# Designs tried in a protein design run: peptides against a protein of PDB entry 4LZF. Part 37

Target 1, 155 residues: chain A of PDB entry 4LZF
Amino acid sequence: GGRLVVFPNGTRKELSADGQTVKVMFFNGDVKHTMPDQRVIYYYAEAQTTHITYPDGMEVLQFPNNQTEKHFPDGRKEITFPDQTVKTLHPDGREESVLTDGTIIQLNPDGSKVIQFNTGQREIHTADFKRREYPDGTVKTVYSDGRQETQYPTG

## One batch from the design tools (peptide; aimed at target 1 P8 T11 F26)

Design b2_p20_8_s3 (made by RFdiffusion4, then SolubleMPNN; from b2_p20_8, 6 letters changed)
Fold by OpenDDE base, seed 4:
Structure b2_p20_8_s3 (fold): chain B 155 residues (1-155), chain A 20 residues (1-20)
Amino acid sequence: as target 1 above (155 residues)
Amino acid sequence: SREEELRKREEENERALAEA
């Protein structure tokens, strides 16, 4: 069978019979599971938060408000917000948000912003202009000086 | 940060376990 160790401080450690699973129930209510696949699942009782660490360096945080954060080994961070928007933070400083309606918002390190609308329209924001690209190939640009330009489809 | 506080708590628990 398994083994249970009870420490004087109230912490309990359960080992499975095969030794592949370890469950530590800390005196403060936190729980740590070490799984056969080498995942470590830590539950913070007071914060009601789950932290999963994987052998490859992946980390997952699950918060009580239904927010989930994934920390990838490559330095990328993915946040799933309670509204199910998914935001990816890239190591190069680029941020991408995918909204539930299919809209994609990209924030670039140079300060530019790109919105890919679910309608197929695309909007580009730079220091110099805001540009709207339409599915038919029309491009409308509003420059910072107030000038407006329309580029019509070729063909 | 929130993560830092959680990490500190985990470290404290692990330390307490190691000392027990």
Scores: peptide ipSAE 0.301, ipTM 0.864, DockQ to the pose 0.931
OpenDDE base, seeds 1, 2, 3, 5: peptide ipSAE 0.297, 0.290, 0.297, 0.299; ipTM 0.861, 0.859, 0.863, 0.863

Design b2_p20_8_s4 (made by RFdiffusion4, then SolubleMPNN; from b2_p20_8, 7 letters changed)
Fold by OpenDDE base, seed 4:
Structure b2_p20_8_s4 (fold): chain B 155 residues (1-155), chain A 20 residues (1-20)
Amino acid sequence: as target 1 above (155 residues)
Amino acid sequence: SREEELRERLKENERALAEA
């Protein structure tokens, strides 16, 4: 059979008979599960948060507000917000958000911003201009000095 | 951050376990 160790502080440690599963129930109600696949599942009772760590370095946080955060071994973070927007933070500082309507918002390390609308339009924000690209190939640019330029499609 | 708070709580848990 398994083993149960009860510590003086109230923490309990349960070991499965095969030794593949370890469950630690901390004195404060938190739980640590070590699984046969070497995942470690932490449950923080007060915060009602689940934190899974994988042997490859992947980490997953599940918050009670339905936010999920994935921390990848390469340093990338993927946050699924309660509204189901998915935001990816890259190690180089680039951020990409995918909205539920299909809009993609990219924040670049140089401070530029790119919005790919679900309509097929694309908007580029830089220090010098805001540019709107249309599916037909038209490009409208509003420069920081107020100048506006329209580039018409060729062909 | 939320994560930082949880990490600190985890450290406390693990410390308490180690001392038990």
Scores: peptide ipSAE 0.236, ipTM 0.830, DockQ to the pose 0.879
OpenDDE base, seeds 1, 2, 3, 5: peptide ipSAE 0.226, 0.225, 0.225, 0.232; ipTM 0.825, 0.823, 0.827, 0.828

## One batch from the design tools (peptide; aimed at target 1 P8 N9 F27)

Design b2_p21_3 (made by RFdiffusion4)
Amino acid sequence: AAAAAAAAAAAAAAAAAAAAA
Pose (drawn by RFdiffusion4):
Structure b2_p21_3 (pose): chain A 155 residues (1-155), chain P 21 residues (backbone only)
Amino acid sequence: as target 1 above (155 residues)
Amino acid sequence: not in this file (backbone only, 21 residues)
C-alpha cells in the first residue's frame, strides 16, 4: 500500500504502491510530485508558484497573481495575464496579443504592426505609412512624408 | 551507531538553520 520515508533533514517522501507516483515534501515547504508519465510538478512554498515540466519539453509556470506562462519546446512563450489577455512571444521577435475584448495586436521585429480592433477597424503601421481601414470600405493613410490620403468606398 | 546519530542531528540542525534564513 505504499511507503512514507522521513529523512533526518525533515524531508518526507511518499511512494505509491506501484512506485509510479512519488511525492516529496521538502523541509522548507516545497512539494514535488513525479507522475507515472514523468511529468514533474513543483510547488514553491514561499513564492507560492507552481512549475510543471512535461516530458515533451513544455514547461508551465503558474504565478500566485494567477498569471500563467507556457514555454513550448520550440521556444514560443505564451502568457495569460490575470485579465486573460493572451500574449504570444515567438523566438523571431514577433509578438501577438489577443485581448478579451477581441482586439488583436501583431508586432513584427522590424517594428511594423497590424492592429485588429474589436470594432472592426484595422490599422497597419509600416516604415512608409500608417493606415486605417474601416468597415464601410473607407481607407485613411498618413505617409512618412506627411501627406494624408482618403480612399472613399466604391459605394 | 553513535556516529550515525550525530550525523542525523547535524543534518537536522543544518535544515533548521536553512529554514530560519

Design b2_p21_3_s1 (made by RFdiffusion4, then SolubleMPNN; from b2_p21_3, 16 letters changed)
Fold by OpenDDE base, seed 2:
Structure b2_p21_3_s1 (fold): chain B 155 residues (1-155), chain A 21 residues (1-21)
Amino acid sequence: as target 1 above (155 residues)
Amino acid sequence: DEEELERARELRERAEAEKAA
């Protein structure tokens, strides 16, 4: 059978019979599971947060508000918010948010912003202009100097 | 919440250290 170790401080350690699973129940209510696949599942009792670490360096955080964060070994982060918006943070500083309606918002390292609307319209924000592109090929640009320009489709 | 996570990590480190003592 398995083995149970009880420490003087009240922490308990359970070893499975095969030795592949270890469960530590800390005196403070935290729980740590070491799994056969070498992932470690840590539950922080006070924060009610679950933290999973994988051997390759992947980390997954599950917060009590239903937010989930994936921290990839390459430095990329993927955040699923409670509203199910998914935000990806890239190591180069680029950020992408995918809204539940299919809208994609991209924040670029140069400070520009691109919004791909679910309607097929696209909006580009730069230091020099704000531009709206329409599915019919029309493009409307408002420049930082207040000038406005419309390009019409040729086809 | 990064602050909450940081606090949780500190608590974990303390709990693990106390277990190992």
Scores: peptide ipSAE 0.071, ipTM 0.730, DockQ to the pose 0.114
OpenDDE base, seeds 1, 3, 4, 5: peptide ipSAE 0.033, 0.054, 0.067, 0.059; ipTM 0.668, 0.731, 0.728, 0.730

Design b2_p21_3_s2 (made by RFdiffusion4, then SolubleMPNN; from b2_p21_3, 18 letters changed)
Fold by OpenDDE base, seed 4:
Structure b2_p21_3_s2 (fold): chain B 155 residues (1-155), chain A 21 residues (1-21)
Amino acid sequence: as target 1 above (155 residues)
Amino acid sequence: SEEERREAEELAREAEEEREE
């Protein structure tokens, strides 16, 4: 059978019958689960936050506001906001946000920004210009000097 | 916090040591 240990400080430790699952219920209300797959699930009672660590170095944070953060072993981070927007932070400094409407916002390490709209339009922001690309092949560029250029699709 | 986790894990360890004595 499983084993329950109750410590004088009020901490409780539950061992499964196979010894592969360990549950520690700390006196402060925190809970630590060690799973058979070597995941560690820590629940912070005061913060109401769940922290899952994986044996490969993956980490998952779940916040009480329904935000979820994934920390990948490669240094990538993925944040799912309460509104279900997903932001990916890449190790190279690139950031990508996927909005619920399907709009994708990319921030590049050079400071350029690309917005892929759900309409198929694309907007590119650089130090030198803003460019709007339309699904029909029309391209509108507004340069930092105020010059505007429109390229029409070759019929 | 990670600090609160460390403190809680330390206190749990201390409580295990006190029981093995």
Scores: peptide ipSAE 0.034, ipTM 0.658, DockQ to the pose 0.162
OpenDDE base, seeds 1, 2, 3, 5: peptide ipSAE 0.030, 0.032, 0.026, 0.033; ipTM 0.659, 0.654, 0.594, 0.658

Design b2_p21_3_s3 (made by RFdiffusion4, then SolubleMPNN; from b2_p21_3, 18 letters changed)
Fold by OpenDDE base, seed 4:
Parts: structure tokens; C-alpha cells; sequence
Structure b2_p21_3_s3 (fold): chain B 155 residues (1-155), chain A 21 residues (1-21)
């Protein structure tokens, strides 16, 4: 059978019969499960937050507001916000947000921003200009000095 | 929420320090 260890501080440790599952119930109400696949599931009782760590270094945080954060071993982070927007933070400093309407917002390490609208339009923001690209090939640029340029598609 | 993440990390560290293993 399994084993139960009760510590003087009120912490309890349950071991499965095979020893592959360990459940620690801390005195503060937190719970730590070590699974047969070596995942560690930590539940913070007060914060109602779940933190899963994987043997490969992957981490998953689940917050009571339905936000989920995935921390990948390569340093990439993926945040699913309560509104279901998914933001990816890349190790190179690039950020990408995918909105529920299909809009993609990219922040580049150089400070430029690219918005890919669900309409197929694309907007590029730099220090020097905002540029709107239309599906028909029209490109409108508004420069920081207020100058505007329109490039028409070749018919 | 970065605050919730920080709080979770702090709680983990506290729980790990106070646990008897």
C-alpha cells in the first residue's frame, strides 16, 4: 500500500504504493503533486494558482482569473490572457499577440510594431512612419513629419 | 498578471523553506 507521513507542522506526505506519485499537503493548504512522468503540480491554496513544472524545464502557470502562462525551455513565454488573447514573448525580445478576432500584433526588438489585421491589411509602425498595406497592394505611408505617400498597385 | 506570478513564486519559496521532507 501507499505511505502517509504526517509531520509535526501539519504537513502531510502521501506516497503511492509504487512510489511514483507523491502528494504533499502543506500546512498552509498548498498541495504539491509529483507525478509518474516527473511533472510537479504545485497548487497554491490562497492564490488558487496552479504551477506545473515539467522535467524538460517547461513551466505552466494557471491563475484564478483564467490567465495561463507557459514558460518554454528555450526561454519563450506564451501568455493566454483571460480574454483569450495569446501573447508570445520570444527570447530575442520579439513579442507577438494574437487577438481573438485574428489580428496579430508584433513588437520587434528595434521598437517597430506590425499589425496584421483580420481584413488582410497590415500596418507597420516605426520611429519614422506608419505604413498601411492594403490587400489590393496599395501602400499608404504617414511619416513622422506629417508627410504622406501613397503607392498604388501596378495594374 | 505579473503580480499573481510573483506572489505564486514567493508562496512556493516560502512553502519549500517551511516544509519538512
Amino acid sequence: as target 1 above (155 residues)
Amino acid sequence: DEEERRRAEELREEAEREREA
Scores: peptide ipSAE 0.027, ipTM 0.639, DockQ to the pose 0.110
OpenDDE base, seeds 1, 2, 3, 5: peptide ipSAE 0.024, 0.025, 0.024, 0.022; ipTM 0.632, 0.622, 0.622, 0.612; seed 2 fails the geometry check

Design b2_p21_3_s4 (made by RFdiffusion4, then SolubleMPNN; from b2_p21_3, 15 letters changed)
Fold by OpenDDE base, seed 3:
Formats: sequence, C-alpha cells, structure tokens
Structure b2_p21_3_s4 (fold): chain B 155 residues (1-155), chain A 21 residues (1-21)
Amino acid sequence: as target 1 above (155 residues)
Amino acid sequence: AEEEEERARRLAEEAAKLKAE
C-alpha cells in the first residue's frame, strides 16, 4: 500500500504503493509532485504559479494570469501571453511574435525588423530604409535620406 | 512582462532549494 509520512513541521509526504509517485505538501501550502515520467511539478501557493521541470531540461511556467512560458534545453523561450500572442526568444537574440490575426513580427539581432502581414504584404525596416513588398511583386522603398523608389513587377 | 520574468527567476531559485531537500 501507499505511505503517508507526516513531519513535525506539518509537511506531508504521500508515496504511491509502487513508489513512482511522490507528493509533498509543504507546511506553507506549496506542493511538489514527482511523477512516474520523472517530471517534477512545483506549485507555489503564494504566487499561484506552477513550474514543471522535465528530465530533458525543459521547463514550463504557468502563471495565474494565464501566461505560459516554455524554456527549452537549447536556450529558446516561448511565451504565450494571455491574449494568445506567441513570442519566441531565440538564443542568438532573434525574437519572433505571432499575433492571433496571423501577423508575424521578427526582430533581428542587427536591429532590423520584418513584419509579415496576414494580407501577404511584408515590411522590412533597416537602418537605411523601410521597404514594403506587395503580393503582386511591387516594392516600395523609403530610404533614410528621404529618397523614395518604386520597383514594379517584371512580366 | 518583466514582472513575470522576475517571478520566474524567483521560482527557479525556490525550486532549486526544494530539490536540495
């Protein structure tokens, strides 16, 4: 059968009969679950936050505002905001946000920005220009010196 | 948000303490 250990400080430890599941209920209301798949689930009662650690080094944070953060073993982070926007932070410093309307915003380590609109238009921002690309192949560029150029599609 | 990142850092430190117990 399972075992229940009650410590003098009020902490309780529940062990499954097979010993594969361990639940520790701390005196402060925090809870630690060790699961058969070796994931560890921490619940912090004061913060109302759940932190899951996986044996491969992945971590998942669940906040009371419904934000979720995934920390991958490669150093990548994925944040799902309450509005369901998903932001990916890459180890090289690149950031990518996917909005609920399908718009993708990319921030590059060199400071350039690319917006892929849900309409198929793309806008590129660099130190030297802003460029709008249209699905028909038209490209409009506004340079930092104020010069404007329109390139028409070649047929 | 930066506040949630700070919270995440604190939670990681707390989790490390709990793993050592």
Scores: peptide ipSAE 0.026, ipTM 0.657, DockQ to the pose 0.030
OpenDDE base, seeds 1, 2, 4, 5: peptide ipSAE 0.024, 0.025, 0.025, 0.025; ipTM 0.650, 0.669, 0.666, 0.629; seed 5 fails the geometry check

Design b2_p21_4 (made by RFdiffusion4)
Pose (drawn by RFdiffusion4):
Formats: sequence, structure tokens, C-alpha cells
Structure b2_p21_4 (pose): chain A 155 residues (1-155), chain P 21 residues (1-21)
Amino acid sequence: as target 1 above (155 residues)
Amino acid sequence: ALAAAQAAFAAAQPDTLVFDF
């Protein structure tokens, strides 16, 4: 029915009966679980942070302020802030934020961006212009040279 | 304080202990 091992340094190890699950309780209060499927769950006592490593290469961090960071094997990084905004960082430098109110912000490494407001408006920023598109079909643009343009709806 | 507590524990238990369930 499993085993408990206590080491001279105070670290404790608990093995399941089938030996598939191992729990290590370090002298410093840290806790490590190794699961049968080889997931490793590490709890940092002082920092109150959990780090989970998956066999497929994915890593997840849970911070005590309820922030979660997910690292995908390909290099993508996804952050869930406490407010539940989800920000995704791509290795190429693109950033995408999906806020809870419904706003989406897409940022390109060249600095251009597309903003999708929860109000239904869309804003595009490029090297040449800033543009706002409205649900009624109106388009308003400010160009780098200072000119301003309004494209009125067909109707 | 933690290093002292660890040395006291090692002095009370110099060997590894195994407990079967």
C-alpha cells in the first residue's frame, strides 16, 4: 500500500502502491508531484507559485495573484491576468489581447495594429495612416501628411 | 533558523527511514 521515506535532511517522499505517482515534500516546504503520465507539478512554498511541466513540452505557471502563464512548445506564451484579459505573445513579436469586455487588440512587430472595440468599431494603425471604421459604414482616416478623410456610407 | 532546525532534525534522525503502508 505504498511507502513513506524520510531522509536525514528532512525531505519526505511518498510513493503510491504501483510506484506510478511520487510525491516529494522538501524540507523547505516545497512540494513536487510526479504523475504516471510524467507530468511534474512543483509547488514553491515561499513564492506560493505552482509550475507544471507537461510531457508534450508545455509549461504552466500559476502565480498567487491568480495570474496564469502558459508556455506552448512552439514558443507561444499566453497570459491570463487576474482581470481575465488574455494576452498572447507570439515568437515573431505579434501580440494579441482579448479583453473580457470584448475588445481585441492585435499588435504587429512592425508597430502596426488593429483594434476591435466591443462597441463594433475597428481601428487600424499603419505607417501611412490611422483609420476608424464605424458600424454605420462610415470610414474616417487621418494620413501621415495631416490630411483627414471621411468616407460616407452609401446610404 | 531553518538551517538550525534542519541540523537538529539530522541529529535526531541520522539515517534514512522507510515506512511501508

Design b2_p21_4_s1 (made by RFdiffusion4, then SolubleMPNN; from b2_p21_4, 11 letters changed)
Fold by OpenDDE base, seed 2:
Structure b2_p21_4_s1 (fold): chain B 155 residues (1-155), chain A 21 residues (1-21)
Amino acid sequence: as target 1 above (155 residues)
Amino acid sequence: SLAKKQEEFKAAHPETVVIDY
């Protein structure tokens, strides 16, 4: 019940018997799969990259170096790097990276940076200061003018 | 994309072989 169509340029089209799956193998080595769930899978042979598009507008890119990118319909992007660091880019310009050791690095649109260390320490970077917060409640601040301040936990 | 352009080509050109199985 399936069908194979061969075109003059060498492109091939395979149709499943139920008509729910279509595979196009282009003469240049590119491949396009249309799946029953309506996702479309593009393989670009020269780049060795897979690009999946979903009906809701979601897109997934898979690169030959094992990097994966998810492009959400709302404009958010999630990048999984080869080292398994996950970086999220938000539509408002905020970026968040989650390292494999559990450290979270947040870059804010105003230029500030927040690091949540896996030790429970937190570091805040602004134009005016760099601040370290410790699990015991101690807070150390170094201001841009060189002034330093330490706040100790109180009873 | 290259695939899109080639798909347009595919749509505009006749098949040379059709195999039903």
Scores: peptide ipSAE 0.123, ipTM 0.693, DockQ to the pose 0.362
OpenDDE base, seeds 1, 3, 4, 5: peptide ipSAE 0.095, 0.112, 0.084, 0.096; ipTM 0.676, 0.686, 0.681, 0.691

Design b2_p21_4_s2 (made by RFdiffusion4, then SolubleMPNN; from b2_p21_4, 12 letters changed)
Fold by OpenDDE base, seed 4:
Structure b2_p21_4_s2 (fold): chain B 155 residues (1-155), chain A 21 residues (1-21)
Amino acid sequence: as target 1 above (155 residues)
Amino acid sequence: SLKEEQEEFAKAHPETEVIDY
C-alpha cells in the first residue's frame, strides 16, 4: 500500500503504506528520508555526506572519509575522525580528544592542557609550567623559567 | 540551502505520476 509520486523534474517521493516513512529522491541524486521516529536523514549525493537530524535537535554528519560529527542540543560537538580519534568540544570551550591508544588530551578554556597517557602518567601544561605525574605518585615540574622540581610520594 | 530549494520545488510542482503499490 505504498505510494510513489514522480515529479516533472525527475524527483520521486515514496510514501510508506502507514504514511510514517517518506523517501524523497531528488533529481540531483540527493535523498531525504523522514522516519517514523521523526528523524530526518538527508544524503547529499555530490558530497556523499549523510546529515541526520533528530527531533530533540541532535544532528549527525557522516562524511565520505569516515569522519562523523555529532552536534548535541546542549551545544556539545563530538567528532570521530577517520583514525577513530574522538574529539569532544564542550560549550564552555573545553576540548577533549580520546586517542585510539586510550590517551586523553584535554584543552581547557584557560589555555592549560592535560594529557592522560595510557601508561597512567599525566602531563599538565600551563603558562607557568609543565608537570608530569607518575603512577607511583612522583611529580616532576618544569617551570617556564627553567626551574625544575621533583616531588616524591613520600614527601 | 540546496535542500530547502529542492524541498520547495518538490512541493510546488505538480505530480506527473502516482503509483500505488
Scores: peptide ipSAE 0.059, ipTM 0.700, DockQ to the pose 0.372
OpenDDE base, seeds 1, 2, 3, 5: peptide ipSAE 0.053, 0.052, 0.057, 0.046; ipTM 0.699, 0.690, 0.698, 0.683

Design b2_p21_4_s3 (made by RFdiffusion4, then SolubleMPNN; from b2_p21_4, 10 letters changed)
Fold by OpenDDE base, seed 5:
Structure b2_p21_4_s3 (fold): chain B 155 residues (1-155), chain A 21 residues (1-21)
Amino acid sequence: as target 1 above (155 residues)
Amino acid sequence: SMAKKQAEFAAAHPETVVIDY
């Protein structure tokens, strides 16, 4: 059989019969589950937020607005926003957002920005220019001084 | 700021009730 421990402050601890699952129900409504795989699922009752910690150091946060955050052991973070946009923050400072339409937005540590549109067009933003690359090989560049250049696929 | 995780009791309190089921 399982075991229930009830503390004077109202906190309860339930142990499974096999001892592999532990559920702590805190007096404030928070809940902590320790699972057989050693992951810990903590539920913040007031914030309605779930925080999962894994033995390898991975963490997952689930917010009531449907935002999910994954914190990887290597320092990478992956945020799934309520609109299902996925943003990855890399340890090197690079950020990548994948929109639901398949558009990818990359922010580079050097300040450059690259947009890969779902149409196959690519736009590059630097301090010196904005460049649009088209699937047909046409490239349009607008320089910071206002100069424009168009490169055609046939030269 | 997110709320802090609650701490478990390190030691059994004398008034702790244990129920086996």
Scores: peptide ipSAE 0.196, ipTM 0.776, DockQ to the pose 0.330
OpenDDE base, seeds 1, 2, 3, 4: peptide ipSAE 0.160, 0.148, 0.161, 0.146; ipTM 0.770, 0.770, 0.770, 0.754

Design b2_p21_4_s4 (made by RFdiffusion4, then SolubleMPNN; from b2_p21_4, 9 letters changed)
Fold by OpenDDE base, seed 5:
Structure b2_p21_4_s4 (fold): chain B 155 residues (1-155), chain A 21 residues (1-21)
Amino acid sequence: as target 1 above (155 residues)
Amino acid sequence: DLAAKQEEFAAAHPETEVIDY
């Protein structure tokens, strides 16, 4: 059967009968749980935060405000905010935010910004221009010098 | 920093070494 060890400080260690699961409940309410799949679950009682580490180097953080962070072995991070916006931070410095309305905001390492609106419109920001692309194929460009160009889908 | 939190957790919980047996 499973084994419970109780320490004088109030810490408890639970061992599964197969020895594959180890749960330590610390005196402060924190928990370390080692699973058969070698996943380690840390629970911080005061912060009410869960931290999961995987053998492949994946990490998952769950905060009490419903924010979730995934740290991938490649250095990518995915943050799900309380409002359910998902932000991806790429190792190359690219950032992508997906809003709940389906709008996608991309920040590129070159400093350019692309907004894909849920309406099918796209806006591109560079050092040289702002460009608005419409679903009908109309493209409006405002250059940094104040020049404006409109390209219509029909020539 | 997550690594710092892990180190803080490990430092606060010396009984974690009991898991490594």
Scores: peptide ipSAE 0.041, ipTM 0.660, DockQ to the pose 0.056
OpenDDE base, seeds 1, 2, 3, 4: peptide ipSAE 0.028, 0.030, 0.040, 0.031; ipTM 0.629, 0.653, 0.673, 0.645

Design b2_p21_5 (made by RFdiffusion4; failed a check: a repeat of another design)
Amino acid sequence: AAAAAAAAAAAAAAAAAAAAA
Pose (drawn by RFdiffusion4):
Structure b2_p21_5 (pose): chain A 155 residues (1-155), chain P 21 residues (backbone only)
Amino acid sequence: as target 1 above (155 residues)
Amino acid sequence: not in this file (backbone only, 21 residues)
């Protein structure tokens, strides 16, 4: 029916009957679970933070302010802030934010960006210009040289 | 073996007391 082992230092270990699941209760209040599928779940007592390592290389951190960070094996990092904005950082430096109101912000390493407003407008920022596109088909552009352009809808 | 176990317990108690402070 399983075993409990208590070590002189106060650390406790609980083994399942099949030995597949191991729970370690460290003397400092930390808790580690090792699952049959080799997932490791570590709870940091003082920091009140959970770190989960998956066999496929994925790591997940849960912070006590309800922030979650996911690290994918390829180097991608995905953050869910408490407000539920999801921000994805790519190793090449691209950043994408999907906010809950529906706004999407795409940031390129060269500094260019595309913003998709929940209102249906779209903004593009490049080295040459800032551009705003409207649902009615209107396009407004401000160029680096200071000129401003309005492209009116066909209709 | 008993002396090593007592030393390990004392070291863990000291570390717990330092963390409480």

Design b2_p21_5_s1 (made by RFdiffusion4, then SolubleMPNN; from b2_p21_5, 17 letters changed)
Fold by OpenDDE base, seed 5:
Structure b2_p21_5_s1 (fold): chain B 155 residues (1-155), chain A 21 residues (1-21)
Amino acid sequence: as target 1 above (155 residues)
Amino acid sequence: DEEEARELAEEAQEELEELAE
């Protein structure tokens, strides 16, 4: 059968009959579950946060504000904000945000920024220029020196 | 059992510190 251990400090440890599931209820209200698949689910009672660790090194944080963070073994992080915006942080310093309206914002390690609007327009920001690309093939560039160029589609 | 309870309490504190970092 299962085993229940009650410690003098109020901590409780529940073991399943097969020993594959362990539940620890700490005296502070925290709860740790070790699952048969070797996932560890920790609940922080004060923070109301759930932290799931996987045997492959994946981690998932679930916050009370409905934010979720995934920490991948490769060092990538994926944050789902309460508004359902998804931000990916890459180990090389690249960041990508996908907004609920379909807009994609990329921040590159060189400091350049690319915005892909849901309208099909794209804006590129570099140290030297800002460029707006339109679906019709028109490209407008404003250079850092104040020069402006418009390239019209060939047609 | 008392030693196990201490280890479990220490483990919970370490995990809380990792979240704060």
Scores: peptide ipSAE 0.035, ipTM 0.655, DockQ to the pose 0.117
OpenDDE base, seeds 1, 2, 3, 4: peptide ipSAE 0.033, 0.024, 0.019, 0.020; ipTM 0.648, 0.592, 0.591, 0.586

Design b2_p21_5_s2 (made by RFdiffusion4, then SolubleMPNN; from b2_p21_5, 16 letters changed)
Fold by OpenDDE base, seed 1:
Structure b2_p21_5_s2 (fold): chain B 155 residues (1-155), chain A 21 residues (1-21)
Amino acid sequence: as target 1 above (155 residues)
Amino acid sequence: DEEEARKLAEEAAEELKKLAE
């Protein structure tokens, strides 16, 4: 069978029979699980937050408000917000948000912004213009100088 | 033992600090 060690300060350490699972229940209410797959699950009692670390370097944070953050070994960070919007932060500085309606918002390192609407329309924001692309091929551009241009589909 | 308990308590404090950062 497993074994339980109770320390004088109230911390408890539980070992599985096979020794592959270790559970530490700290005196402050925190809990640490070391799993057979070598992931470590830490529960912060006061914050009610779960932090999972994987041997490959991936980390997962689960917050009490239902937000989840994933930290990938490549430096990418993925945040699932309580409203289920998913935001990805890339190492190159690019940010991408996928809304629940399917809209995709991309913020580029050069400061440009691209919105891919669920309707098939696309909006591009640069320092020089704001451009709206329509599914029929129409393109409307408003330049920074106030000039407007419409390009109609050909064919 | 008491030394292990102390080390574990210190670990918990360090982890809490990391979360707060």
Scores: peptide ipSAE 0.094, ipTM 0.748, DockQ to the pose 0.126
OpenDDE base, seeds 2, 3, 4, 5: peptide ipSAE 0.077, 0.044, 0.033, 0.061; ipTM 0.739, 0.726, 0.681, 0.731; seed 2 fails the geometry check

Design b2_p21_5_s3 (made by RFdiffusion4, then SolubleMPNN; from b2_p21_5, 16 letters changed)
Fold by OpenDDE base, seed 2:
Structure b2_p21_5_s3 (fold): chain B 155 residues (1-155), chain A 21 residues (1-21)
Amino acid sequence: as target 1 above (155 residues)
Amino acid sequence: MEEEARRLAERAAEELRRRAE
């Protein structure tokens, strides 16, 4: 059978019969599970947050507001917000958000921003201009000096 | 929202480090 160890501080450690699962219930309400697949599930009672660590270095955080974060071994982070927007933070500083309606927002390391709307329109923000591209091929540019330019479709 | 999440993550990481000692 399994083993149960009760420590003087109130912490309890439960081991499965095969020794592959370990459950530690800390005196502060935290819970740590070591699973047969070597993932470690830690529940922080005060924060009501679950932290899963995988042997390959992957980490998953689950927050009480239903936000989930994935921390990849390469340094990439993926955040799923409560509204189901998914934001990816890349190691090079690039950020990408995918909204529930399919809109994609990209923030580039140089400070530029690109929005791909679900309507097929695209908006580009740079230090020099804001540009709107329309599905029909029309392009409208507002430059930082206030000048405006419209390029009409030729095809 | 993201700031709150960051605070919670930092707290969780601190607790994890404390438990690892």
Scores: peptide ipSAE 0.028, ipTM 0.637, DockQ to the pose 0.032
OpenDDE base, seeds 1, 3, 4, 5: peptide ipSAE 0.026, 0.025, 0.026, 0.026; ipTM 0.650, 0.641, 0.634, 0.635

Design b2_p21_5_s4 (made by RFdiffusion4, then SolubleMPNN; from b2_p21_5, 14 letters changed)
Fold by OpenDDE base, seed 2:
Parts: sequence; structure tokens; C-alpha cells
Structure b2_p21_5_s4 (fold): chain B 155 residues (1-155), chain A 21 residues (1-21)
Amino acid sequence: as target 1 above (155 residues)
Amino acid sequence: DRALAEALREAAEEELRRRAA
């Protein structure tokens, strides 16, 4: 059968019969699970946060407000917010948010922003202008100097 | 809420620093 070890400080260690699963319940309330697939699940009792580490270097954080963060080995991070918005942080500084309605917001390292609306419209923000692209091919640009330009679809 | 996310992350990292073997 399995084994239970109780340490003098109150920490408890449970081992499965095959030794493939280990559960440590620390005296401070933290819990550590070592799983057969080599993932380690650590629960921080005070923060009520779960931290999963995978053998490939992937890390997953689960916060008490239901936010989840995936930390990829390449430095990319994916955050799922409680409202189910998904934000991806890329190593090059680019950020992408996908809203629940399908709208995509991209923040570029140069400070520009692109919004792809669920309506098929697209808005581009740069230091020099804001541009709105419409599904019919119309493009409206408002420049930082106040000038406005409309490009109408041609056929 | 980015501020809340960061606060929770910092709290988790503090616990991680105190993690037992």
C-alpha cells in the first residue's frame, strides 16, 4: 500500500503504492503534488494560488479570482482573465487581447495599436493617425494635425 | 484587472521563494 510520513513540524507526506504520486502537505498549509507525468502542482495556501510546473518548462498559475496564466518556455505568456478575455504577451513586446465578442486588440512594440472588430471593421492607431477600415472598402483617416481623409471603394 | 493580477502574482512569487523542498 501507500505510505504516510508525519514529520515533527506537522508536515505530512503521502506516497502512492507505486511511488509515482507524492503529496506533501506542509505545516503552513501549502500542498505539493508530484504526478506520474512529472508535473508538479504547488498550492500556496496564503495566496490561494496554484502553480503547475511541467517538465518542458511550461508553467501555469491559477489565481483565486479564476484568472489563469500560462508561461511558455519561449517567454510568451497567455493570460485568461475572469471575464474570459485572453491576453498574449510576446517576447518581442507585442501584446494581443482577444475579447469575448471576438474583437482582437494588438499592441505593437512601436506603440501602434490595431483593433479588429467583430463587425469586420479595423482600426489602426499610430503616432501620426487613426485609421478606420470598413468592410465595404471605405477607409477613413484622421491625422494628428486634424486633417481627415476618406478613401472610397472603387469598382 | 492588471493591478490585481500583478498583486496576486507577487504574492504567489513570495510564497514560491519560501517553498520547501
Scores: peptide ipSAE 0.026, ipTM 0.667, DockQ to the pose 0.030
OpenDDE base, seeds 1, 3, 4, 5: peptide ipSAE 0.025, 0.032, 0.026, 0.026; ipTM 0.663, 0.692, 0.654, 0.667; seeds 3, 5 fail the geometry check

